# Peptides against a protein of PDB entry 3ZN8: the designs that were tried, part 40

Target 1, 125 residues: chain A of PDB entry 3ZN8
Amino acid sequence: LEEYDKIQKKMEDVMEGKGKLTLRDVYAQIIALRKMGPLSKVLQHIPGLGIMLPTPSEDQLKIGEEKIRRWLAALNSMTYKELENPNIIDKSRMRRIAEGSGLEVEEVRELLEWYNNMNRLLKMV

## One batch from the design tools (peptide; made by RFdiffusion4, then SolubleMPNN)

Design b2_p15_1_s4 (from b2_p15_1, 10 letters changed)
Fold by OpenDDE base, seed 5:
Structure b2_p15_1_s4 (fold): chain B 125 residues (1-125), chain A 15 residues (1-15)
Amino acid sequence: as target 1 above (125 residues)
Amino acid sequence: DKEFQQRILQLLISR
């Protein structure tokens, strides 16, 4: 709970232009959320999500769980410098991360693209 | 998946 609150505050600071959200912050939050149980249980703790997003099917939840597992494997294969500054992750680093995590390079790219999109969205608030 | 991205984003920004 305390770690979650720190990350929430960090995201608020980023939305206010007072900070930068890193993959370290993302990683820490995903780990904190995983302690709450399966994605289905975690989603139940999000106020208003059922209004903003349709309720996922059981198959969509399984896909989501597998995606989280894969992204955690990628994040576990990153260096502290890469987690703090994902912009340094070039093609060579991306390939190393993929190999170290047992993922395709495209899956690592997807995580980085998601992170970049999230940072763009946070700057628009 | 765009829906997955939105859900994870909401997880990250939700109180």
Scores: peptide ipSAE 0.151, ipTM 0.712, DockQ to the pose 0.417
Fold by OpenDDE base, seed 4:
Structure b2_p15_1_s4 (fold): chain B 125 residues (1-125), chain A 15 residues (1-15)
Amino acid sequence: as target 1 above (125 residues)
Amino acid sequence: DKEFQQRILQLLISR
């Protein structure tokens, strides 16, 4: 819970003056993270992560890398209009995105649910 | 902000 609160606060600081969080913003941030290297390297640069989270196993890091890859594939399969306004993504759009990204529809739904939850947390401030 | 990016990444992975 404390980690989520700290994340929320920094999301607030980053969103101050930027308007509504979009999937375009999420995409840009994931790409910027990927430029830092593999998840293992990114996590090593987080002070205190090893204190707050058990050091991820190599298998957990692989799962995390695969999830990032999948979410990027989904985001790359979205239209600009969908990235800016994810709320327009209906069942037909979800299926198209899933097919285009090689994902299950449920994985696309998970991404959208995560985004909706994140955007709700940001709006509560 | 690298820390913000890292925190988003943690949220992506923690689920």
Scores: peptide ipSAE 0.197, ipTM 0.769, DockQ to the pose 0.107
Fold by OpenDDE base, seed 1:
Structure b2_p15_1_s4 (fold): chain B 125 residues (1-125), chain A 15 residues (1-15)
Amino acid sequence: as target 1 above (125 residues)
Amino acid sequence: DKEFQQRILQLLISR
């Protein structure tokens, strides 16, 4: 929880002055990260991450890669209107996204909750 | 923005 709050606060500082974060922005950044290679290679190039976070185990890296893959599947199943304004995603849209991505509705809800929490933090700064 | 990318990535791993 404390590490999560530190990462969130840091994300607020980077998003300061960049406007409202959308799921389109999240999608674009995840795609850009994937172009850098596997999570293990990306993390090796982050100065200070190895100081602030214990070096992730191989199992933690696999879990992280799986989470990225699942979130990308959900994002790929969203409409442009949903990516630009995620607040329109109701229960019927969540079910459609889950069915289209091969995910559980709960996994789509977790992504949306994560996004909403980030936007709440960004609005408090 | 590499820093923003790093922060998204950290959030994804920390859960």
Scores: peptide ipSAE 0.210, ipTM 0.778, DockQ to the pose 0.105; fails the geometry check
Fold by OpenDDE base, seed 2:
Structure b2_p15_1_s4 (fold): chain B 125 residues (1-125), chain A 15 residues (1-15)
Amino acid sequence: as target 1 above (125 residues)
Amino acid sequence: DKEFQQRILQLLISR
């Protein structure tokens, strides 16, 4: 709970333009969510998601858990410099990360695209 | 605000 609150505060600071979202911040968030347990338990702890999202099917929860596992594997295969500045991740770095994580290069691209989209959205607020 | 966690979670679940 304390680590969750620290991460929430850092995210609020980023949303307020006091910081830049990095993949290190994404990693920290995923770890905080994982400490709450399986995705099904995490969803129960987030008030309002059940109102804004249809209750995920068991299959959707399994897919979500596997996606979290894959993204953690990719993030664990990144260097500190890559986590702090994801823009340095070129095709060669992406391939290394994919090989190190047991993922396809396309899965690493998907994570980076998601991050870039998220970071753009946060800059618009 | 849990908005960012909600957005992460939404993006993880919606795909």
Scores: peptide ipSAE 0.191, ipTM 0.753, DockQ to the pose 0.104

Design b2_p15_2_s1 (from b2_p15_2, 10 letters changed)
Fold by OpenDDE base, seed 4:
Structure b2_p15_2_s1 (fold): chain B 125 residues (1-125), chain A 15 residues (1-15)
Amino acid sequence: as target 1 above (125 residues)
Amino acid sequence: SREQALLKLLSEFLS
């Protein structure tokens, strides 16, 4: 819970232009979430979420859980430099990460695209 | 609100 709060605070700081969200931060967030248990429990700890968004179905939670596991595998296969600056991840690095994590290159690309989108959103809000 | 925006982002991450 404490680690999760720290990550939330960092995200808020980034939203305020006081920092940059990196994949290292994403990694830390995933680890913190995993410590809280299944996604169902994690979502339960997010105040106000139930008011803003419908509660995901059990199947959706399973899909999300699997996605988190897969992304975690990808992140575990990245170097510190890549985690800190994902922009350096070229085709060769992406392939290495995919192979090391047992994922398809497209899955790694999806993670990176999500990260890029997240950063853009954080800067806009 | 900013809080709501953050919650949405977090939810998107988890989904």
Scores: peptide ipSAE 0.075, ipTM 0.641, DockQ to the pose 0.308
Fold by OpenDDE base, seed 3:
Structure b2_p15_2_s1 (fold): chain B 125 residues (1-125), chain A 15 residues (1-15)
Amino acid sequence: as target 1 above (125 residues)
Amino acid sequence: SREQALLKLLSEFLS
């Protein structure tokens, strides 16, 4: 919970135009969420989700959990410098990260794209 | 609220 609060504060700062969300923040958030239990339990804490999205099936939860594990593998394969400044991650670094994590380069790219989109969105809200 | 929004976005992406 403490770590979760830190991430929340960080996100609020970014939304206010102060600082930026880093992959280190993303990593910390994922870890904090996982400590709350499986994805199914985490989703129960999101108000309105049941209204906007149908209740995930067991298979969907498995897929989501696997995606989280894969992203964690990628993050664990990044250097501190990359986590703090993901913009330095070029094709060579992506390939290294992919090989180190056992992922496809496209999956690493997907993570980075998601991060960039999220960071932009937070600054706009 | 902001936390919920992020979690929602994450959930949508992972789903």
Scores: peptide ipSAE 0.089, ipTM 0.661, DockQ to the pose 0.389; fails the geometry check
Fold by OpenDDE base, seed 5:
Structure b2_p15_2_s1 (fold): chain B 125 residues (1-125), chain A 15 residues (1-15)
Amino acid sequence: as target 1 above (125 residues)
Amino acid sequence: SREQALLKLLSEFLS
């Protein structure tokens, strides 16, 4: 899982102010996680998650898997420039990405918002 | 760890 290690280093760099996390990094991380198996198995590898989050039901796991699929679809519909610099994604680009991925624009917006929030949090840690 | 924190964030987002 070389991809996983790369993302880990990237995150560390971001936390130290030595780099910036991009959606390309996010994509790589998701792919790396998917190689570990279904969401249910992936969650088991996250220390403390069981304490911080309630045990997901089977239905919740299905929803989660679907969300992952949707995120991947969105990411696959982005250009390299957009992945490297998501800030350039305006409303027009969001619409294109949504249409290309079969998602609602709001779903793409949610992904971008999550990305921005995550970056802010990483810099604070 | 920082890695764990990120994984948690991802998990929360994907859940």
Scores: peptide ipSAE 0.094, ipTM 0.666, DockQ to the pose 0.462; fails the geometry check
Fold by OpenDDE base, seed 1:
Structure b2_p15_2_s1 (fold): chain B 125 residues (1-125), chain A 15 residues (1-15)
Amino acid sequence: as target 1 above (125 residues)
Amino acid sequence: SREQALLKLLSEFLS
């Protein structure tokens, strides 16, 4: 999938210090992956993953799918400015996003924390 | 390798 290749290149650019991973990138990645089917099917299409990492259990896959759905709801409730610059998301914005997505504020915070961690990891590699 | 690192990150994304 061409979109997947674009996202991969984006991630590589970030790893090389040529860019910044945004929630827009995350959103695009999720959408691209979802086009490949359920999480279980997506994992099967990632070359080398099964060799490098243990295969998730069925329960883990279900949890992952639910998390993806919930995070998509949150992302769909964000503005373009927030997606491009997640650091501007304060308590008021988090509350709005949570209310709009039917999530708890803590879940939105979890997404943002995950994003920050992921972005840091990309820059460290 | 860079590719392995990317795969690891993708795995983390999906986990």
Scores: peptide ipSAE 0.071, ipTM 0.637, DockQ to the pose 0.295

Design b2_p15_2_s2 (from b2_p15_2, 9 letters changed)
Fold by OpenDDE base, seed 1:
Structure b2_p15_2_s2 (fold): chain B 125 residues (1-125), chain A 15 residues (1-15)
Amino acid sequence: as target 1 above (125 residues)
Amino acid sequence: SRRQALLRLLYDFLR
């Protein structure tokens, strides 16, 4: 709970323009959420989700869990500098991360794109 | 709550 609160505060600070969300923050958030259990259990902690979003099928949940697993592998293969400043991740670094994590380069690219989209969204809110 | 919003955002991007 304490770790989650720290991450939440940081996200709030980013929304207020006081900082930047890093991949380290994302990593910490994912880990904090994972302590709540599988994705299915995490989703149960989101009130109103069943009303606002389609309930994911069991297969979709499995796909989501696998995606999280892969992204965690990628994050674990990043250097501290890369986690703090993902913008330094060039094609060479991306390839290294992919190789180190057993992922395709495209999967690492997808993670980075997701991160960029999330940061953009947080700054808009 | 802000927590719920953040969880929702995370969900939306993970799917």
Scores: peptide ipSAE 0.158, ipTM 0.706, DockQ to the pose 0.421
Fold by OpenDDE base, seed 5:
Structure b2_p15_2_s2 (fold): chain B 125 residues (1-125), chain A 15 residues (1-15)
Amino acid sequence: as target 1 above (125 residues)
Amino acid sequence: SRRQALLRLLYDFLR
């Protein structure tokens, strides 16, 4: 509960033009969500999602769980400086992170692109 | 709620 509140406050600050969301915050959120159980259990805690989106198939849930595992592996392979300031991650750092996590460089790039897009969206709200 | 919005963003990321 405490970790959820911290991340929520940080997102609120970003939406108000104060501070920034970091990959450390993203990591903390993923860990907090995993404490709720498998992805299927997490989705049950999102009111209205089942109305707006079709219920994921068992295969889709497995794909989602694998994606969570991959993102955690990437985040665990980053340095503290990279987690706090992902903008320093160049091609050399991406390759190191990919090799350390057992991912393709393109998968690491996808994570960073998502992070950048999320920050842009939060600043527009 | 802001919590729901965040969970939705994470869901969109993971799918």
Scores: peptide ipSAE 0.154, ipTM 0.685, DockQ to the pose 0.463
Fold by OpenDDE base, seed 4:
Structure b2_p15_2_s2 (fold): chain B 125 residues (1-125), chain A 15 residues (1-15)
Amino acid sequence: as target 1 above (125 residues)
Amino acid sequence: SRRQALLRLLYDFLR
């Protein structure tokens, strides 16, 4: 809970134009959520999600859990410099990360694209 | 809440 609150504060600071959200912050967020239990338990802590979105099936939860594992593998395969400044991740770095994590390059690209989109969104709010 | 929004973003990310 304390780690989660720190990350939330970091995200709030970024929304206020203070600092930058990094993949290290993303990693910490994922770990904080994992401490709450499996994805099914995490989703139960999101009020109204079941109203706004269809309740995920057991198979969808398994897919989600696998995606979390894959993204953690990618993050664990990044250097400290890459985690702190994901913008330095070029095609060569992305390929290395993919190979090190057992992922397709496209999966690593998807993670980076999500990060970039999230960072843009936070700066706009 | 901001927490809910962040969790939703994460959910959207994971699905």
Scores: peptide ipSAE 0.164, ipTM 0.705, DockQ to the pose 0.417; fails the geometry check
Fold by OpenDDE base, seed 2:
Structure b2_p15_2_s2 (fold): chain B 125 residues (1-125), chain A 15 residues (1-15)
Amino acid sequence: as target 1 above (125 residues)
Amino acid sequence: SRRQALLRLLYDFLR
């Protein structure tokens, strides 16, 4: 999909030290992946994954789908400024996002931690 | 492919 290719290019640019991956990019990526279907179908598009990683159980796939749904709810509750610069998200903003998305603050924190870890990893490549 | 690597990365963080 066109949107997926744009995100891939942006991730490549970030790996080259050009720009920064934002939560807007994460949101767009999740939406692009969701067009391929549920997580189980997405994983089928990764040849060799089953050789390198154990095949997720049905229960693990359900948990993964629920996590994606929750993160989308959080992302939908963020302002454009927060999506573009997640570093501005303080405790007050996290609480607002959690309340707006029906999540616990800890779940919003987990998303932000994941984002930060992903950005660190991309910059290390 | 880079696409597969990115999907794998996403998977690794989601699990």
Scores: peptide ipSAE 0.155, ipTM 0.703, DockQ to the pose 0.398

Design b2_p15_2_s3 (from b2_p15_2, 7 letters changed)
Fold by OpenDDE base, seed 3:
Structure b2_p15_2_s3 (fold): chain B 125 residues (1-125), chain A 15 residues (1-15)
Amino acid sequence: as target 1 above (125 residues)
Amino acid sequence: SKRQALLKLLAEFLR
């Protein structure tokens, strides 16, 4: 929970315009969530999710868990500089990360797009 | 809560 608290504070700072979320923060969050158990258990800890979103099927949960594993592989293949400043990740870096993680370049791009969208949303909350 | 909002965002993007 310690790493989770750190990222929560960071996210609050971002929401207040005092910085930006990094992929290092994302990494810490994913690790913290995984320590809570399988994705199914994590989702159970989200109040109101069952009301706002359809309950994921078992297959959807498996897909989500696999996606998390893939993103972790990508994150583990990034340099410290890339984790702290993901905007430096160009096509060459994406290819390197993909090759190092056993992913497609498109999967790395998807992670980066998700990250960018997350930062935008945090600034609006 | 901010926590809930974040978790919802994560869930939405991971599914």
Scores: peptide ipSAE 0.102, ipTM 0.671, DockQ to the pose 0.426; fails the geometry check
Fold by OpenDDE base, seed 5:
Structure b2_p15_2_s3 (fold): chain B 125 residues (1-125), chain A 15 residues (1-15)
Amino acid sequence: as target 1 above (125 residues)
Amino acid sequence: SKRQALLKLLAEFLR
């Protein structure tokens, strides 16, 4: 709960233009959410989500859970410096992270693109 | 709320 509150505060700061969301924050958020159980259970605890998003199928939930697992593997293969400042991750670092996590380089690139898109969206809200 | 908006965004990208 304490870790979750820290993440929320940081996210609020980012939304107000007072801070930057890092991959370390993302990692902490994923771990905090996973303590609630499987992705299906996590989604049930998000107010308004059922109104804004269609209910995912069982297969979609499995795909989402696998994606979370893969992203956690990638995050666990990053250095502290990379987690705090993801923009330093070049092609060489991406390859290392991919090899260390058992992922394709394209999957690591997808995570980084997601992170960049998330930061853009948070600044617009 | 800001929290709901964030959780929504996370959910959209994680699936």
Scores: peptide ipSAE 0.108, ipTM 0.670, DockQ to the pose 0.462; fails the geometry check
Fold by OpenDDE base, seed 4:
Structure b2_p15_2_s3 (fold): chain B 125 residues (1-125), chain A 15 residues (1-15)
Amino acid sequence: as target 1 above (125 residues)
Amino acid sequence: SKRQALLKLLAEFLR
């Protein structure tokens, strides 16, 4: 819980224009959420989610769990420098990460695109 | 809350 609160505070700070969200922060948050149990249990602990989003099917939850697993594999295959500054991840690094994680390059690209989109959204809020 | 919004974004992505 303490780790989770620290991560949330960091994200709030970023939303307030203090600092930047890194993939290390994302990694830490995913790990903290995973400690709460499977995705289904995690989603149950998100207030308002059931109101804002349709309840995912069991199949969707399974797909989500697999996606989390794959993203963690990608993150675990990144260097510390890449996690702290994802902008340095060029095509060569992306290919290395994909190979090291057993993912397609497109999956690594998807993670990076999500990260970039997330950062934009956080700055707007 | 900002926290809820963030968790929602993560959940949407991971779903």
Scores: peptide ipSAE 0.110, ipTM 0.669, DockQ to the pose 0.405; fails the geometry check
Fold by OpenDDE base, seed 1:
Structure b2_p15_2_s3 (fold): chain B 125 residues (1-125), chain A 15 residues (1-15)
Amino acid sequence: as target 1 above (125 residues)
Amino acid sequence: SKRQALLKLLAEFLR
């Protein structure tokens, strides 16, 4: 998929210190992964995962799918500026995003924390 | 691969 290749290149660039991972990139990646099917199928396409991680239970997969759905709702409620520069998301913006997505503010905060951790990790690898 | 690393991170987060 051309879209997938674009995402991969972006990730490679970020890992090489060229640019930064944005929530737009995250969104695009989630969408690309979703095109592969449910989370269970997505995980099957990750080489070495079965060796490195225990196989998630059915319940864990359901929880994961729900979390993805909720995060997509949050991402869909963000502005382009927020997606490109998530660090501008303050408490007021988080509240707006939460209200617009039907989430708790804490869930939006969790997404942002995950993003920050991911971005840091990619720079370390 | 870098791709695998990202996917792994996503998987770790979602578990």
Scores: peptide ipSAE 0.104, ipTM 0.672, DockQ to the pose 0.411; fails the geometry check

Design b2_p15_2_s4 (from b2_p15_2, 9 letters changed)
Fold by OpenDDE base, seed 2:
Structure b2_p15_2_s4 (fold): chain B 125 residues (1-125), chain A 15 residues (1-15)
Amino acid sequence: as target 1 above (125 residues)
Amino acid sequence: SKKQALLQLLSDFLS
């Protein structure tokens, strides 16, 4: 709960233009999610809400978990400077990260693209 | 607000 509140506050700061969402923030958020689980999953256990929320299949959950695990590996292979400023990650850095994490370069690119899209969404609001 | 709603959605997705 405390970690969740911290994440919300961080997002609010970003939305107010007081900060920038970084991969460090993403990392922290993933860790928090693994500890408390997705809010949607918690809400599914509340009577009356389960029918209103999409329920992913077990297979979809496994795929998602594997993807998160792989992204964590990539994040763990980044330097603090890269986590703070993902825009500095060039092709050489991307290859290093991929090699260090045991991922394909395309997977690292996918993570970065996801991050960029998320930042764009935050700026649109 | 619309902003808060979107923020909440993003928060729910990320945490």
Scores: peptide ipSAE 0.057, ipTM 0.602, DockQ to the pose 0.203
Fold by OpenDDE base, seed 5:
Structure b2_p15_2_s4 (fold): chain B 125 residues (1-125), chain A 15 residues (1-15)
Amino acid sequence: as target 1 above (125 residues)
Amino acid sequence: SKKQALLQLLSDFLS
């Protein structure tokens, strides 16, 4: 819970333009949230997720849980420098991460693309 | 808001 609060504050700072969001931050937040329970419970504790998103079905939750597991595997296979600066991840690094995590390179690329999109959005909004 | 946008992205990530 204490770890969650620290990460939450950092995320708030990022949203206010007081900091930079890194994959390390994302990773830490996901880990902290997952310690609260299964995905279904975690989603309920995410502030503002009360966005009028349709309630996910049980199957959708399972898919989401698997996706989180896979992306966490990728994150666990990254170096500290890569987590702090994902932009340094080239094709060689992606292959290493994929191999280390048991993922396809495309899955690692998807994670990086998500991160890039998130950063772009945070700058515009 | 940035908060809502971030949450949406996270939701997309988890979906």
Scores: peptide ipSAE 0.129, ipTM 0.691, DockQ to the pose 0.441; fails the geometry check
Fold by OpenDDE base, seed 3:
Structure b2_p15_2_s4 (fold): chain B 125 residues (1-125), chain A 15 residues (1-15)
Amino acid sequence: as target 1 above (125 residues)
Amino acid sequence: SKKQALLQLLSDFLS
């Protein structure tokens, strides 16, 4: 919860143009969320999510949990420098991360794209 | 809203 609050504050700062969201922040958030329990329970505690998003099926929740585990593996395979500055992750780094995490390169790319999109969105807010 | 957009992005991530 403490880490989650920290990440929320960081997101607010980014939205106000006072900072940049990093993958380190994302990592901390995922860890914090996982400590809260199963994804289904976590999602229920996210304000507005239950109202704005359709209720996921049990299968969708399982898929989501697996995806989170995979992304954690990728994040665990990144260096501190990469976590702080994901934009430095080139093809070589991406391949290393994929191999180290047991993921496909495309999965790592997907994570980075998600990060970029999220960061862009936060800056627009 | 920005919040909705962020939630949607998170949803896409979890899907």
Scores: peptide ipSAE 0.098, ipTM 0.672, DockQ to the pose 0.332; fails the geometry check
Fold by OpenDDE base, seed 4:
Structure b2_p15_2_s4 (fold): chain B 125 residues (1-125), chain A 15 residues (1-15)
Amino acid sequence: as target 1 above (125 residues)
Amino acid sequence: SKKQALLQLLSDFLS
């Protein structure tokens, strides 16, 4: 819980323009949330989610869990420098990450695109 | 809020 709170504070700081959101931050938050249990349990602890999103089906949960595992594999295959500065990840790095994680390059690209979109959103909101 | 938006994005990722 303490670690989770620290991560949440970091996220709040970033949203307030007091910091930069990195993949390391994202990774840490995902891991912290995962410690709470399976995805279904994690989702239950997200404030307002139950109101904003319909309860996912069992199949959707399984798909989500698989996606998390795959993205975590990608993150675990990144260097510290890449996690801190995802913008340095070029095609060569992306291919290496994909190979190291057992993913397709397109899946790694998807993760990076998600991060970029999130980071842009946080700067605008 | 920004916080909710971030959480939503994370939720979308996790789901």
Scores: peptide ipSAE 0.122, ipTM 0.683, DockQ to the pose 0.477; fails the geometry check

